Peptides against a protein of PDB entry 5NXQ. Designs and how they scored, part 5

Target 1, 114 residues: chain A of PDB entry 5NXQ
Amino acid sequence: EIQIPVSMAAEEEYLRSKVLSELLTDTLENDGEMYGNENEVLAALNGAYDKALLRLFASACSDQNVEKALSLAHELKQDRALTAAVKISERAELPSLVKKINNIREARYEQQLK

## One batch from the design tools (peptide)

Design b1_p10_2_s3 (made by RFdiffusion4, then SolubleMPNN; from b1_p10_2, 4 letters changed)
Fold by OpenDDE base, seed 3:
Structure b1_p10_2_s3 (fold): chain B 114 residues (1-114), chain A 10 residues (1-10)
Amino acid sequence: as target 1 above (114 residues)
Amino acid sequence: DFEDIVEEFK
């Protein structure tokens, strides 16, 4: 059986989750029809999306590629995903990345207050 | 290894 590297599998899952999330959003915006479960589906898709991103983020941290890791962190949607990214960064012993991710979180908090 | 942190995310 063909084994796909974990990083490649994560990339595929990220792309799939991203596309599905975008398709659902576009469908809701274009059709305007609500069935009552769209928010639940969207939440599940966003969860899968962020989880896939976190795997890519972890890979970047393993490679000590701080710039790539930071770029990926900016793509995370949920605050709890940023929290997970901080935990990964701490374990990777990348304190500068920890600080930068926390800055992202703070910026999002400030935006929500407006 | 960071897989445990990733798997905890759900």
Scores: peptide ipSAE 0.622, ipTM 0.956, DockQ to the pose 0.151
Fold by OpenDDE base, seed 1:
Structure b1_p10_2_s3 (fold): chain B 114 residues (1-114), chain A 10 residues (1-10)
Amino acid sequence: as target 1 above (114 residues)
Amino acid sequence: DFEDIVEEFK
């Protein structure tokens, strides 16, 4: 039986979700066609994307690779995903990473207010 | 193990 490492599976799912999300976004921006279900599809894709990314983030935290974890956190799209990343960081006992992720969240909030 | 946190995200 061929066993695929969880990290590899997570990476594949992340990449797949990322590509699909980007393709759909590009299509909507360039083609402009709306069929009424795009928002639901985008939400599902973005959810899958962030979820897969969180698994990679968790793996980085397990490896005590704070730099990689932080880089992955910057790639998270949804605020609720950053919240999950904070929870993971707290459980991993990485307070410096918690602070840095919270800084990311605050920066995004400031951008939304503009 | 962080799987419970990941699974909670949906």
Scores: peptide ipSAE 0.621, ipTM 0.956, DockQ to the pose 0.151
Fold by OpenDDE base, seed 5:
Structure b1_p10_2_s3 (fold): chain B 114 residues (1-114), chain A 10 residues (1-10)
Amino acid sequence: as target 1 above (114 residues)
Amino acid sequence: DFEDIVEEFK
């Protein structure tokens, strides 16, 4: 059996999750109605989305590609995913990236307060 | 290796 590289698998999962998440989000925003477990589905999709991104992020960190890693971090939706990204960055010994990700988190906090 | 961190994300 052909083994798919982790990064490629993550990219595929990311794209799939992104599309599905966006479609579901748009549907919910347009309809304004919940017909069941849409929130649970959305949460699952967002989880898968961020998890896939984290794998891409980890790959970028392994490559010491800080700019790519940072760009990917901006795409993360959940705060807990940013936390995971920080942990990865710390292990990768990329302190500048750690700071920048924390800045993302802080910016999101400020936005939530407004 | 960062797989453990990724897998912890659920």
Scores: peptide ipSAE 0.623, ipTM 0.956, DockQ to the pose 0.150
Fold by OpenDDE base, seed 4:
Structure b1_p10_2_s3 (fold): chain B 114 residues (1-114), chain A 10 residues (1-10)
Amino acid sequence: as target 1 above (114 residues)
Amino acid sequence: DFEDIVEEFK
């Protein structure tokens, strides 16, 4: 049986989720019509996207690749995903990364207040 | 291992 490395599987899931999320988002923005379960589908896709990213993020943390981890954190869409990234960083004992991710969160909060 | 944190995200 062919075993796919966890990191490779995570990348595949990330790319798939990213494409689907972007396609749906673009469709909703361009067509301006919401039907049936579109909100639920979008939420599920965004959730899957961030979850896939978090797996990549966790892998980067395991490798102690702070730069890669930080880059991935910037791609996270939901605040709750950033919270998860902080938890991972704390467990990985990467305090510098924790600070940087919290800075991302604060920056996004400031944007929402404007 | 961070899978429990990732899986908690849903």
Scores: peptide ipSAE 0.622, ipTM 0.956, DockQ to the pose 0.149

Design b1_p10_2_s4 (made by RFdiffusion4, then SolubleMPNN; from b1_p10_2, 4 letters changed)
Fold by OpenDDE base, seed 1:
Structure b1_p10_2_s4 (fold): chain B 114 residues (1-114), chain A 10 residues (1-10)
Amino acid sequence: as target 1 above (114 residues)
Amino acid sequence: EYEDIVEEFK
């Protein structure tokens, strides 16, 4: 049985989830017809996207690649996923990364208040 | 929702 490296599987799932999320978003913006389940499908796709991205983030933390980890954290869509990234960074003993991710969260909150 | 990934990180 060919074991696909966990990193390669995570990259494939990230790319798949990203493409599907983008295609669905574009379809909703262009066709304007909500068939009633699009919001649920979009939420599920965003969840899968952030989940795949968090696995890549965890791999970057394991590699002590703080720059890559931070770049991946900027791509996270949901605040709950940023919270998970903070928890991973704490376990990785990367306090500088924790601070930077919290700054991303604060910046997003300030944007939502405008 | 992401607890599994957090817990998998060792």
Scores: peptide ipSAE 0.606, ipTM 0.952, DockQ to the pose 0.882
Fold by OpenDDE base, seed 3:
Structure b1_p10_2_s4 (fold): chain B 114 residues (1-114), chain A 10 residues (1-10)
Amino acid sequence: as target 1 above (114 residues)
Amino acid sequence: EYEDIVEEFK
């Protein structure tokens, strides 16, 4: 049985979850009908998306690739996922990355207050 | 929600 590297499996899951989230969003925008569960489905897809993305983020942190890790952090949708990225960055001993991710969180909070 | 991923990182 072909063992797929964890990083490659995470990238595949990220891409799949991203595409599904985008397709659902586009479908809802085009059809204009709310069946009542679309928000729950979208939330579940976003959760899977961020989970897969966090595994890629963790891999970038392990490689000490701060620029890649930061780029991935910007793609995270949920604040809870950004919180997880901070915790991973702390464990990776990347204090500059911690600060930059916290800046992303602060910027999102300021946007929600406007 | 993401605790498992955080705990996997050592």
Scores: peptide ipSAE 0.608, ipTM 0.953, DockQ to the pose 0.840
Fold by OpenDDE base, seed 2:
Structure b1_p10_2_s4 (fold): chain B 114 residues (1-114), chain A 10 residues (1-10)
Amino acid sequence: as target 1 above (114 residues)
Amino acid sequence: EYEDIVEEFK
């Protein structure tokens, strides 16, 4: 059995979840069809997407690749996922990354208040 | 929700 490296498996899941999330979003925005469960499906897809991203983020942190880690953090959709990224960054002893991710969170909060 | 991923990171 060929063991796919965890990073490659995470990249595949990320790409799949990203595509599905985009397709569902486009369908809801363009067709206006609400079957009653779309929000739940979208939330589940976003959860899977962020989970896959967080695995990539953790790998980047392990590699001490702060730039890659930060780029991945910008792609996270949910605030809860950003919180997880902060926790990972703290464990990785990357205080600069912690600050930068917290700045992303603050910026999103300010945007939601407008 | 993402605690498993956090805990996987050591």
Scores: peptide ipSAE 0.607, ipTM 0.953, DockQ to the pose 0.842
Fold by OpenDDE base, seed 5:
Structure b1_p10_2_s4 (fold): chain B 114 residues (1-114), chain A 10 residues (1-10)
Amino acid sequence: as target 1 above (114 residues)
Amino acid sequence: EYEDIVEEFK
């Protein structure tokens, strides 16, 4: 069995999840059709999206590519995913990245309070 | 929710 590199599989899943999330969002915004489960579907898509991103993020951390890791962290949608990114960064012994991700989290909290 | 990914990171 040809194992696809984890990074490539994560990129594929990220792109798939991103496209589906965008399509669903556009459909809800433009058509206003509610089938009763859109929020659950959107949450599942966002979860899959962030999961795929976190795998890419972990790969970037393994490569010690702090700039790439930080860029990926900015694309994370859920705070729980940012928390996971912090934990990964701590395990990767990247304290500068930990600080920067915490700054992203803080900035999002401040925006939600306004 | 993402514990598996965190634990996979070594």
Scores: peptide ipSAE 0.608, ipTM 0.953, DockQ to the pose 0.839

## One batch from the design tools (peptide)

Design b1_p11_1 (made by RFdiffusion4)
Fold by OpenDDE base, seed 1:
Structure b1_p11_1 (fold): chain B 114 residues (1-114), chain A 11 residues (1-11)
Amino acid sequence: as target 1 above (114 residues)
Amino acid sequence: ELLEFAESLPL
C-alpha cells in the first residue's frame, strides 16, 4: 500500500471536491433539470470542498505561510468556513491573518446586502 | 496540532 502524505491527500480531496462542485454548477446552469436533490448534493459538495480547503489552510498556518493561508481563505465558499479559518488562525497565533480573514467576511456581508 | 483542530471544527 502506498502511503500518501496528509497534505497531498488533503489537496487531492480539495481538487476532487472542487471539480465535482463546478460540474454540478455547470449542469444546473446549462441543463436546469436534474433529479430534485441537487441542492442537497451541492450543499454536501460545498461542505466537503471547504473542509478539504481548511486542511490546506491549517497546513499553511503551520508553515507560518500567511500569504498562502490568505489565498486559501479567499477560496472558501461558506461563511461558516471563514469562521473556521479565523479559529484556526487564532489557534496558530496569527493575529494579522485573523484581521485579514475578518475583512474578507465583512466584504462578503456587504456584497450580500446589495 | 492544527490539522486535527481544523478537522474538529463543524461546517
Scores: peptide ipSAE 0.576, ipTM 0.949, DockQ to the pose 0.166
Fold by OpenDDE base, seed 5:
Structure b1_p11_1 (fold): chain B 114 residues (1-114), chain A 11 residues (1-11)
Amino acid sequence: as target 1 above (114 residues)
Amino acid sequence: ELLEFAESLPL
C-alpha cells in the first residue's frame, strides 16, 4: 500500500475540515439553527480542523520554519489548540515561537473581554 | 518526533 506523506495527509484533512467548518458556520449564521445537535457537530469539526492544523504546525516546526508555524497558529480556533501549539513549540525548542503563540492567546483573551 | 506528538493531542 502506498503511504501518503504525513504532511500531505494533514493538509488534505485540514482543507477538508476547513471547508466543512466554514459551510456549517455559514449555515448557522444564515439560518440561525441546525436540525439536531449543531453544537456537537461544530465542536467535532473544529476539533478535527485544529488537529489537522496542528499536524501541519508540527511539520513546520520540524522544518524550523518559524514563520510558517506562526501563520498556522493564527489559524487555530480553539484555545486548547494554541496550548497544544505551545507544547509542540517547546518540544521543538523554538522559544521565539512559544512567545509569539502566547501573544496570540493573550490577544484573543483581550478580544473576548471587549 | 513532533508529528506523532501532535497526533496524540486530544482535541
Scores: peptide ipSAE 0.572, ipTM 0.948, DockQ to the pose 0.163
Fold by OpenDDE base, seed 3:
Structure b1_p11_1 (fold): chain B 114 residues (1-114), chain A 11 residues (1-11)
Amino acid sequence: as target 1 above (114 residues)
Amino acid sequence: ELLEFAESLPL
């Protein structure tokens, strides 16, 4: 069986989740309501998206690629995913990345207050 | 291993 590198598998999952999330959004905007479960579906898709993204994030951290990790963190949608990214960064012993991700969280909090 | 750790975190 063909062994796919973990990073590539994670990237595939990320792309799949991203596409599905975008597709659902487009469908709701252009084709109308799903009449009941759209919010639950969106939540599930966003969850899968962030989960996949965090795998890429963890991979970047493992490679000590702070710039890539930070770029990925900016793409995270949920606050709980940013929290997870902080946890991963702490585990990876990347304190500068921890601070930068916390700055992202703070910026989003400020935006929500407006 | 960071990947396994990442997968274990709640979302």
Scores: peptide ipSAE 0.576, ipTM 0.950, DockQ to the pose 0.166
Fold by OpenDDE base, seed 2:
Structure b1_p11_1 (fold): chain B 114 residues (1-114), chain A 11 residues (1-11)
Amino acid sequence: as target 1 above (114 residues)
Amino acid sequence: ELLEFAESLPL
């Protein structure tokens, strides 16, 4: 059995989670309640999505591809995922990336205050 | 190894 590279597997999971999250979100916004557990499902999907994305993020950091890593960080949905990305960046010894991710977090905080 | 570390982080 040919083992799929971890990065490819992560990309697949990311894409799946992204599509499902978007579809569910659209349904909730436009059609209301679907099954009565949408919030729980959405939370689970967002978690899986961010976890998959963080694997890609870690891979980009390992490659020292800061621009790719930053691009991926912008796609993270949960604040706790951004926190995780910071921790990964710190471990990767990429202080510039740490700063940029913290800027993303701060920007989101400011938007939430409006 | 960053991948293992990433997977260990709580979300």
Scores: peptide ipSAE 0.576, ipTM 0.950, DockQ to the pose 0.166

Design b1_p11_1_s1 (made by RFdiffusion4, then SolubleMPNN; from b1_p11_1, 3 letters changed)
Fold by OpenDDE base, seed 3:
Structure b1_p11_1_s1 (fold): chain B 114 residues (1-114), chain A 11 residues (1-11)
Amino acid sequence: as target 1 above (114 residues)
Amino acid sequence: DLEEFADSLPL
């Protein structure tokens, strides 16, 4: 069995989750024939997606790669995932990253108000 | 929970 580094595994999970999320979204929009649990499936996919991103995010933080971490944070879908990213950033002692992620959250809040 | 999950991640 091939041993895959944790970071690579996380990236694979991220890509998988991203593709599935997009696929499901497209299916719902274009085919519209989801009968029953589409919202539950979407929630599960989004959860998996953000978890995968957070793994990558933590890895980037551990590497002190703030730019990569920030880029990943922008890809997070759920606000609670951004909160999680902030917590990780705090643990990693990256206050600049904390602020930048909070800016992302604020920007999303402003968009929701419109 | 994502926050709990985050706490489980090593740094």
Scores: peptide ipSAE 0.609, ipTM 0.956, DockQ to the pose 0.917
Fold by OpenDDE base, seed 5:
Structure b1_p11_1_s1 (fold): chain B 114 residues (1-114), chain A 11 residues (1-11)
Amino acid sequence: as target 1 above (114 residues)
Amino acid sequence: DLEEFADSLPL
């Protein structure tokens, strides 16, 4: 069986999860409800989405591509995912990236207060 | 858990 490179698989999963998340969001915004389990479905999709991004993020960190890693971190939806990204950055010994991701978290906290 | 998932990712 042909094995797909991790980065390629992660990219495909990210794109798929992104589309599904957007479709669900649009449906909820337009129709207000789906199947009575909207929160669970949304959580599952967001989880898959962030996991896919974290795979890409780890790949970027392994390449020491801080700019790409930072761009990916901005796309993360959950705060817990940003925490995970910090942990990956620490393992990759990229302290500048750790600081930049923490800045993202702080910015989101400030936005939530508005 | 996203943090546990992150720990499983190779660098």
Scores: peptide ipSAE 0.608, ipTM 0.956, DockQ to the pose 0.910
Fold by OpenDDE base, seed 1:
Structure b1_p11_1_s1 (fold): chain B 114 residues (1-114), chain A 11 residues (1-11)
Amino acid sequence: as target 1 above (114 residues)
Amino acid sequence: DLEEFADSLPL
């Protein structure tokens, strides 16, 4: 049995979740046919996607790679995921990253108000 | 819950 490194497994999970989320989104936009469970499936996929990103984010924080961590934070879809990223950053004692992620959240709030 | 999940991640 081949043992996959944690970071590699997390990357694979992220890519898989990303592809599935995009595929469902494209299908709904182009086909438009609803079967009654698409919203539930999309929510589950987005959850898996953000969880995968948060694993990568935590790894970047542990490596003290603030630039990579910030790039990953920009890819997070849910506001609750950004909140999770802030918590991770605080636990990692990266106050500069905390501020930058909060700026992302504030920017998204402004977009929702328009 | 993503926040609970975050707390479970090692640093």
Scores: peptide ipSAE 0.610, ipTM 0.956, DockQ to the pose 0.918
Fold by OpenDDE base, seed 2:
Structure b1_p11_1_s1 (fold): chain B 114 residues (1-114), chain A 11 residues (1-11)
Amino acid sequence: as target 1 above (114 residues)
Amino acid sequence: DLEEFADSLPL
């Protein structure tokens, strides 16, 4: 059996978790039915989703592909994931990316104030 | 947490 490259594995995990998260979110929003564990499941899925993205993000940073990294950062759901992305960017010595990710965070904060 | 996870990722 051929070992799947880390980046490809991360992409698969990302796509799978993204689809599942979206489906469950839509179900909760449209049907309003709660079975007792939806929030927990959603949190777990969002965690897996952001972890997968962060793997891709780190790979993009390693490739010095700032535009790809930034695009991935926009897809992150949790604020703590953005914080993680900043941390990775700092470690990768990409200060412009750090600033741009912080701008994403600030923009989301403004949205929450509405 | 995610920050700890981030530290585990190679660059």
Scores: peptide ipSAE 0.608, ipTM 0.956, DockQ to the pose 0.924

Design b1_p11_1_s2 (made by RFdiffusion4, then SolubleMPNN; from b1_p11_1 with L3E E7D)
Fold by OpenDDE base, seed 3:
Structure b1_p11_1_s2 (fold): chain B 114 residues (1-114), chain A 11 residues (1-11)
Amino acid sequence: as target 1 above (114 residues)
Amino acid sequence: ELEEFADSLPL
């Protein structure tokens, strides 16, 4: 069996979960049907999505690739995922990245206030 | 949940 590096596996998981999340969203918008479990499914997908991203994020931090890490952080959906990214950044001793991620969080908070 | 997950990730 072909062994896939953890980072590549995480990337595949990310892409898959991203596509599924978008597909479900589009389906709900286009079909207009509610079966009662859509929110649960979306939550699960978003969870998997952010976890996959965090794996990639951790890998980027490990590689000291701040630019890539920041790019990944922008793709995170949940605020708690951003919090997780901050924790990872702190553990990786990347204070500049911590600040930038917190800026992302602040920006999202401001958007929610509108 | 995600925070605990983050702590499990190697750096």
Scores: peptide ipSAE 0.586, ipTM 0.953, DockQ to the pose 0.929
Fold by OpenDDE base, seed 1:
Structure b1_p11_1_s2 (fold): chain B 114 residues (1-114), chain A 11 residues (1-11)
Amino acid sequence: as target 1 above (114 residues)
Amino acid sequence: ELEEFADSLPL
């Protein structure tokens, strides 16, 4: 049995989840036909996507790579995922990253109000 | 769920 490093496994999960989410989105936009479970499937895919990103995010924080961590945070889809990223940043004792992620969150709130 | 997941991640 081939053992895959945790970081590589996380990247693979992220890419897989990203591709599946994009494929579903494109299918709905192009076909427009609903079968009744697409929203549930999309929610599950987005959940898996953000979880995969958070694994990578935690790894970046562990490496003290704030720039990489911030880049990953920008890719998070759900607001609750940003909250999770803040918690990870706090636990990693990276206050500068906390501030930057909060800025991302605030910017998204402003967009929703428009 | 994501917050609980975050707490489980090693740093």
Scores: peptide ipSAE 0.584, ipTM 0.953, DockQ to the pose 0.928
Fold by OpenDDE base, seed 4:
Structure b1_p11_1_s2 (fold): chain B 114 residues (1-114), chain A 11 residues (1-11)
Amino acid sequence: as target 1 above (114 residues)
Amino acid sequence: ELEEFADSLPL
């Protein structure tokens, strides 16, 4: 059996998780309740989605591609995933990226207060 | 879990 490169596997996982998350979200918004376990399914999908993004994020940090890393951070859904991205950035010794990700978190907090 | 996962990722 042929092994797929880690970066390609991560991209595939991200795209699949993104599509499924968007599909379920649209279904709930337009068709209402499905089977009664939608929140659990969404949580699982969001978890897989953010994990896939974090793999890509770590790869971007390793490449010292701060612009790509920041773009990926904007796509993260959970606050805990942004926290994880900050930790990765700190390990990668990218303080400018740490600051920018924290700005994303602060902006989301302000939006939640409105 | 995500933070632990992040720590496992290579740089």
Scores: peptide ipSAE 0.582, ipTM 0.952, DockQ to the pose 0.932
Fold by OpenDDE base, seed 5:
Structure b1_p11_1_s2 (fold): chain B 114 residues (1-114), chain A 11 residues (1-11)
Amino acid sequence: as target 1 above (114 residues)
Amino acid sequence: ELEEFADSLPL
C-alpha cells in the first residue's frame, strides 16, 4: 500500500474538516436546524479539525518553523487545542512559540469577556 | 482528548 506523507495527509484532513465545519456552521446559521444532533456533529467536526491542525502544527515544530506553527495555532478553535499546541511546543523545545501561543490564549480570554 | 492526542504526535 502506498503511504501518504504525514504532512500531506494532515493537510488533506484539515481542508476537508474545514469545509465540513464551515458548511455545518452555515447551515445552522441559515436554518438553525440539523438532524437533531447538530451540537454533537459540530463537536466531532471541531475535534477533527483541531486534530488535523495539530498534526500540521507538530510538523511545523519538527521543522523548527515557528512562524508557520504560530500561524497554524491561530487557526485552532478550541482552547484545549491551544493547550495541546503548548505541550507540543514544549516537547519541541520552542519556548518562544510557547509564549506566543499563551498570548493567543490570553487574547481569546479577553475577547470572550467583551 | 486533544492533549493525549498531541502526545502521540511525532516531532
Scores: peptide ipSAE 0.586, ipTM 0.953, DockQ to the pose 0.907

Design b1_p11_1_s3 (made by RFdiffusion4, then SolubleMPNN; from b1_p11_1, 3 letters changed)
Fold by OpenDDE base, seed 3:
Structure b1_p11_1_s3 (fold): chain B 114 residues (1-114), chain A 11 residues (1-11)
Amino acid sequence: as target 1 above (114 residues)
Amino acid sequence: DLDEFADSLPL
């Protein structure tokens, strides 16, 4: 049996969920066939997407790779995922990363006000 | 739940 590292599995999940989300979105935008559960599927895919990123994020934190962790945080879609990333950063004792992720959250809040 | 999920991730 082939053993796939957790990080690679997470990356696969991330890519899969990202591609599927984009595909579904594109399909809907281009009057593709609708099945009635598109929003639910998108929500599930977004959840899987962020979970996959968080797994990678945790791995980066574990490696003390702040730059990689930060880059991954920028890819997170949901605010609650950013919150989760902050929690992970705190557990990893990376205060600089905590601050930077909170800056991302604040920036997104500001964008929502526009 | 992302919060619970985050807590489950090892560091």
Scores: peptide ipSAE 0.610, ipTM 0.957, DockQ to the pose 0.916
Fold by OpenDDE base, seed 2:
Formats: sequence, structure tokens, C-alpha cells
Structure b1_p11_1_s3 (fold): chain B 114 residues (1-114), chain A 11 residues (1-11)
Amino acid sequence: as target 1 above (114 residues)
Amino acid sequence: DLDEFADSLPL
């Protein structure tokens, strides 16, 4: 059996989770309900989505590809996922990336105040 | 959780 590289597997997982999350979101917005457990399903999908992104993020950090890592961080949905990205960035000794991700968090906080 | 998950990722 051929083993798929971790990064490639993560990309597939990310794309799949992204599509499913978007489809569920659209369904809820358009129809108002799905199967009665919409919030749980959405939370689970968002969790899987962010985990997949964080795998890619860690890979980018490992490659010292700060721009790619930052791009991936912008795609994270949950605040706790951004926190995780900061933690990974600190472990990767990328302080510039830490600052930029914290800026993303702050920007989202400001948007929530509106 | 995501915090614990982050620690499991290799760099």
C-alpha cells in the first residue's frame, strides 16, 4: 500500500472539510434547518476543517514559508484555531508570524464589536 | 481540543 505524504493527506482533508462546511452553511442559511443536529454537525466540520488547516500550517512553518503559513492562518475559522496557530508559530520560532496572526485575531475581535 | 492537537504536530 502506498502511503500518502502527510501534507498531501492534510490538503485532501482540508478541501473535503471546506466543501462540506460550506455546503452545510449554505443549507442552514437557505432552509433554516437540516436534520435537527445542524449545530453539532457544523461544529464537528469546522473542527475537522481547522485541524486540517493547522496540519498544513505546521508544515509551512516547518518549511520556514511564513507567507504560506500566514495565508493559511487567514483561512482558520475558530479563534481557538488561531490560538493554536500562534502556539505553533512560537514553537517554530517565527515571532513575526506570531504578531501577524495576533493581528488577525484582533481584527476579528473588532468585527465582532460591530 | 485544538491546543492539544497543535502540540502533536511536528515541526
Scores: peptide ipSAE 0.610, ipTM 0.957, DockQ to the pose 0.923
Fold by OpenDDE base, seed 5:
Structure b1_p11_1_s3 (fold): chain B 114 residues (1-114), chain A 11 residues (1-11)
Amino acid sequence: as target 1 above (114 residues)
Amino acid sequence: DLDEFADSLPL
C-alpha cells in the first residue's frame, strides 16, 4: 500500500470539500431545493474542509512559513477552527502567527456585529 | 472535534 504525503492528501481533501460545499451552496441558493439534510451535510462538509486546511496549516507551521500559514488561516470557516490554528501555532512556537490569527478572529467578531 | 484533532497533527 502506498502512503500519500500528508500535505498532498490534505490538499486533495481541501479541494474536494471546497467544490462539494460550493455545489451544495449553489443548489440551495439558485434552485431552492430542499432535501431535509442540508444543515447536516453542510456541517460535515465544513468540518472536512477545515480539517483539511488545518493539516495544511500544520505543515506550513512545520516549515516555519508564517505567511503561508496565515493565508490558510484566512480560509478557515469555523471559529473553532481558528482556535485550533492558534493551538497549533503555540505548539509550533510562532507567537507572531498567534497574534495574527487572533486578529482574524477579532475581525470576524466585528463583522458579525455589523 | 477540531480542538482534539489539532493536537493529533505532527509539527
Scores: peptide ipSAE 0.608, ipTM 0.957, DockQ to the pose 0.915
Fold by OpenDDE base, seed 4:
Structure b1_p11_1_s3 (fold): chain B 114 residues (1-114), chain A 11 residues (1-11)
Amino acid sequence: as target 1 above (114 residues)
Amino acid sequence: DLDEFADSLPL
């Protein structure tokens, strides 16, 4: 059985989850109808999306590609995913990346306060 | 979930 490289699998999952998440978001914004399951579906899609990004993020960290890792971190949707990215960065011994991701997290907090 | 997932990722 042929195993697909983690990075390729992550990219495929990312694209799939991103498309579905965007479609659902657009539907909710345009139609404004809630049937009681949209939030659950969105959460599941966002979860898959962030997991895919985290796989790519980990790969970037392993490559010591801090700029790519940072760019991926900016695309993470959930705060818990940013926390996960920090953990990965710490494990990868990239303290500069840790600081930058924490800055992203703080910036999002400030934006939510407005 | 994401926390445990992160720990499972190889570096």
Scores: peptide ipSAE 0.606, ipTM 0.957, DockQ to the pose 0.918

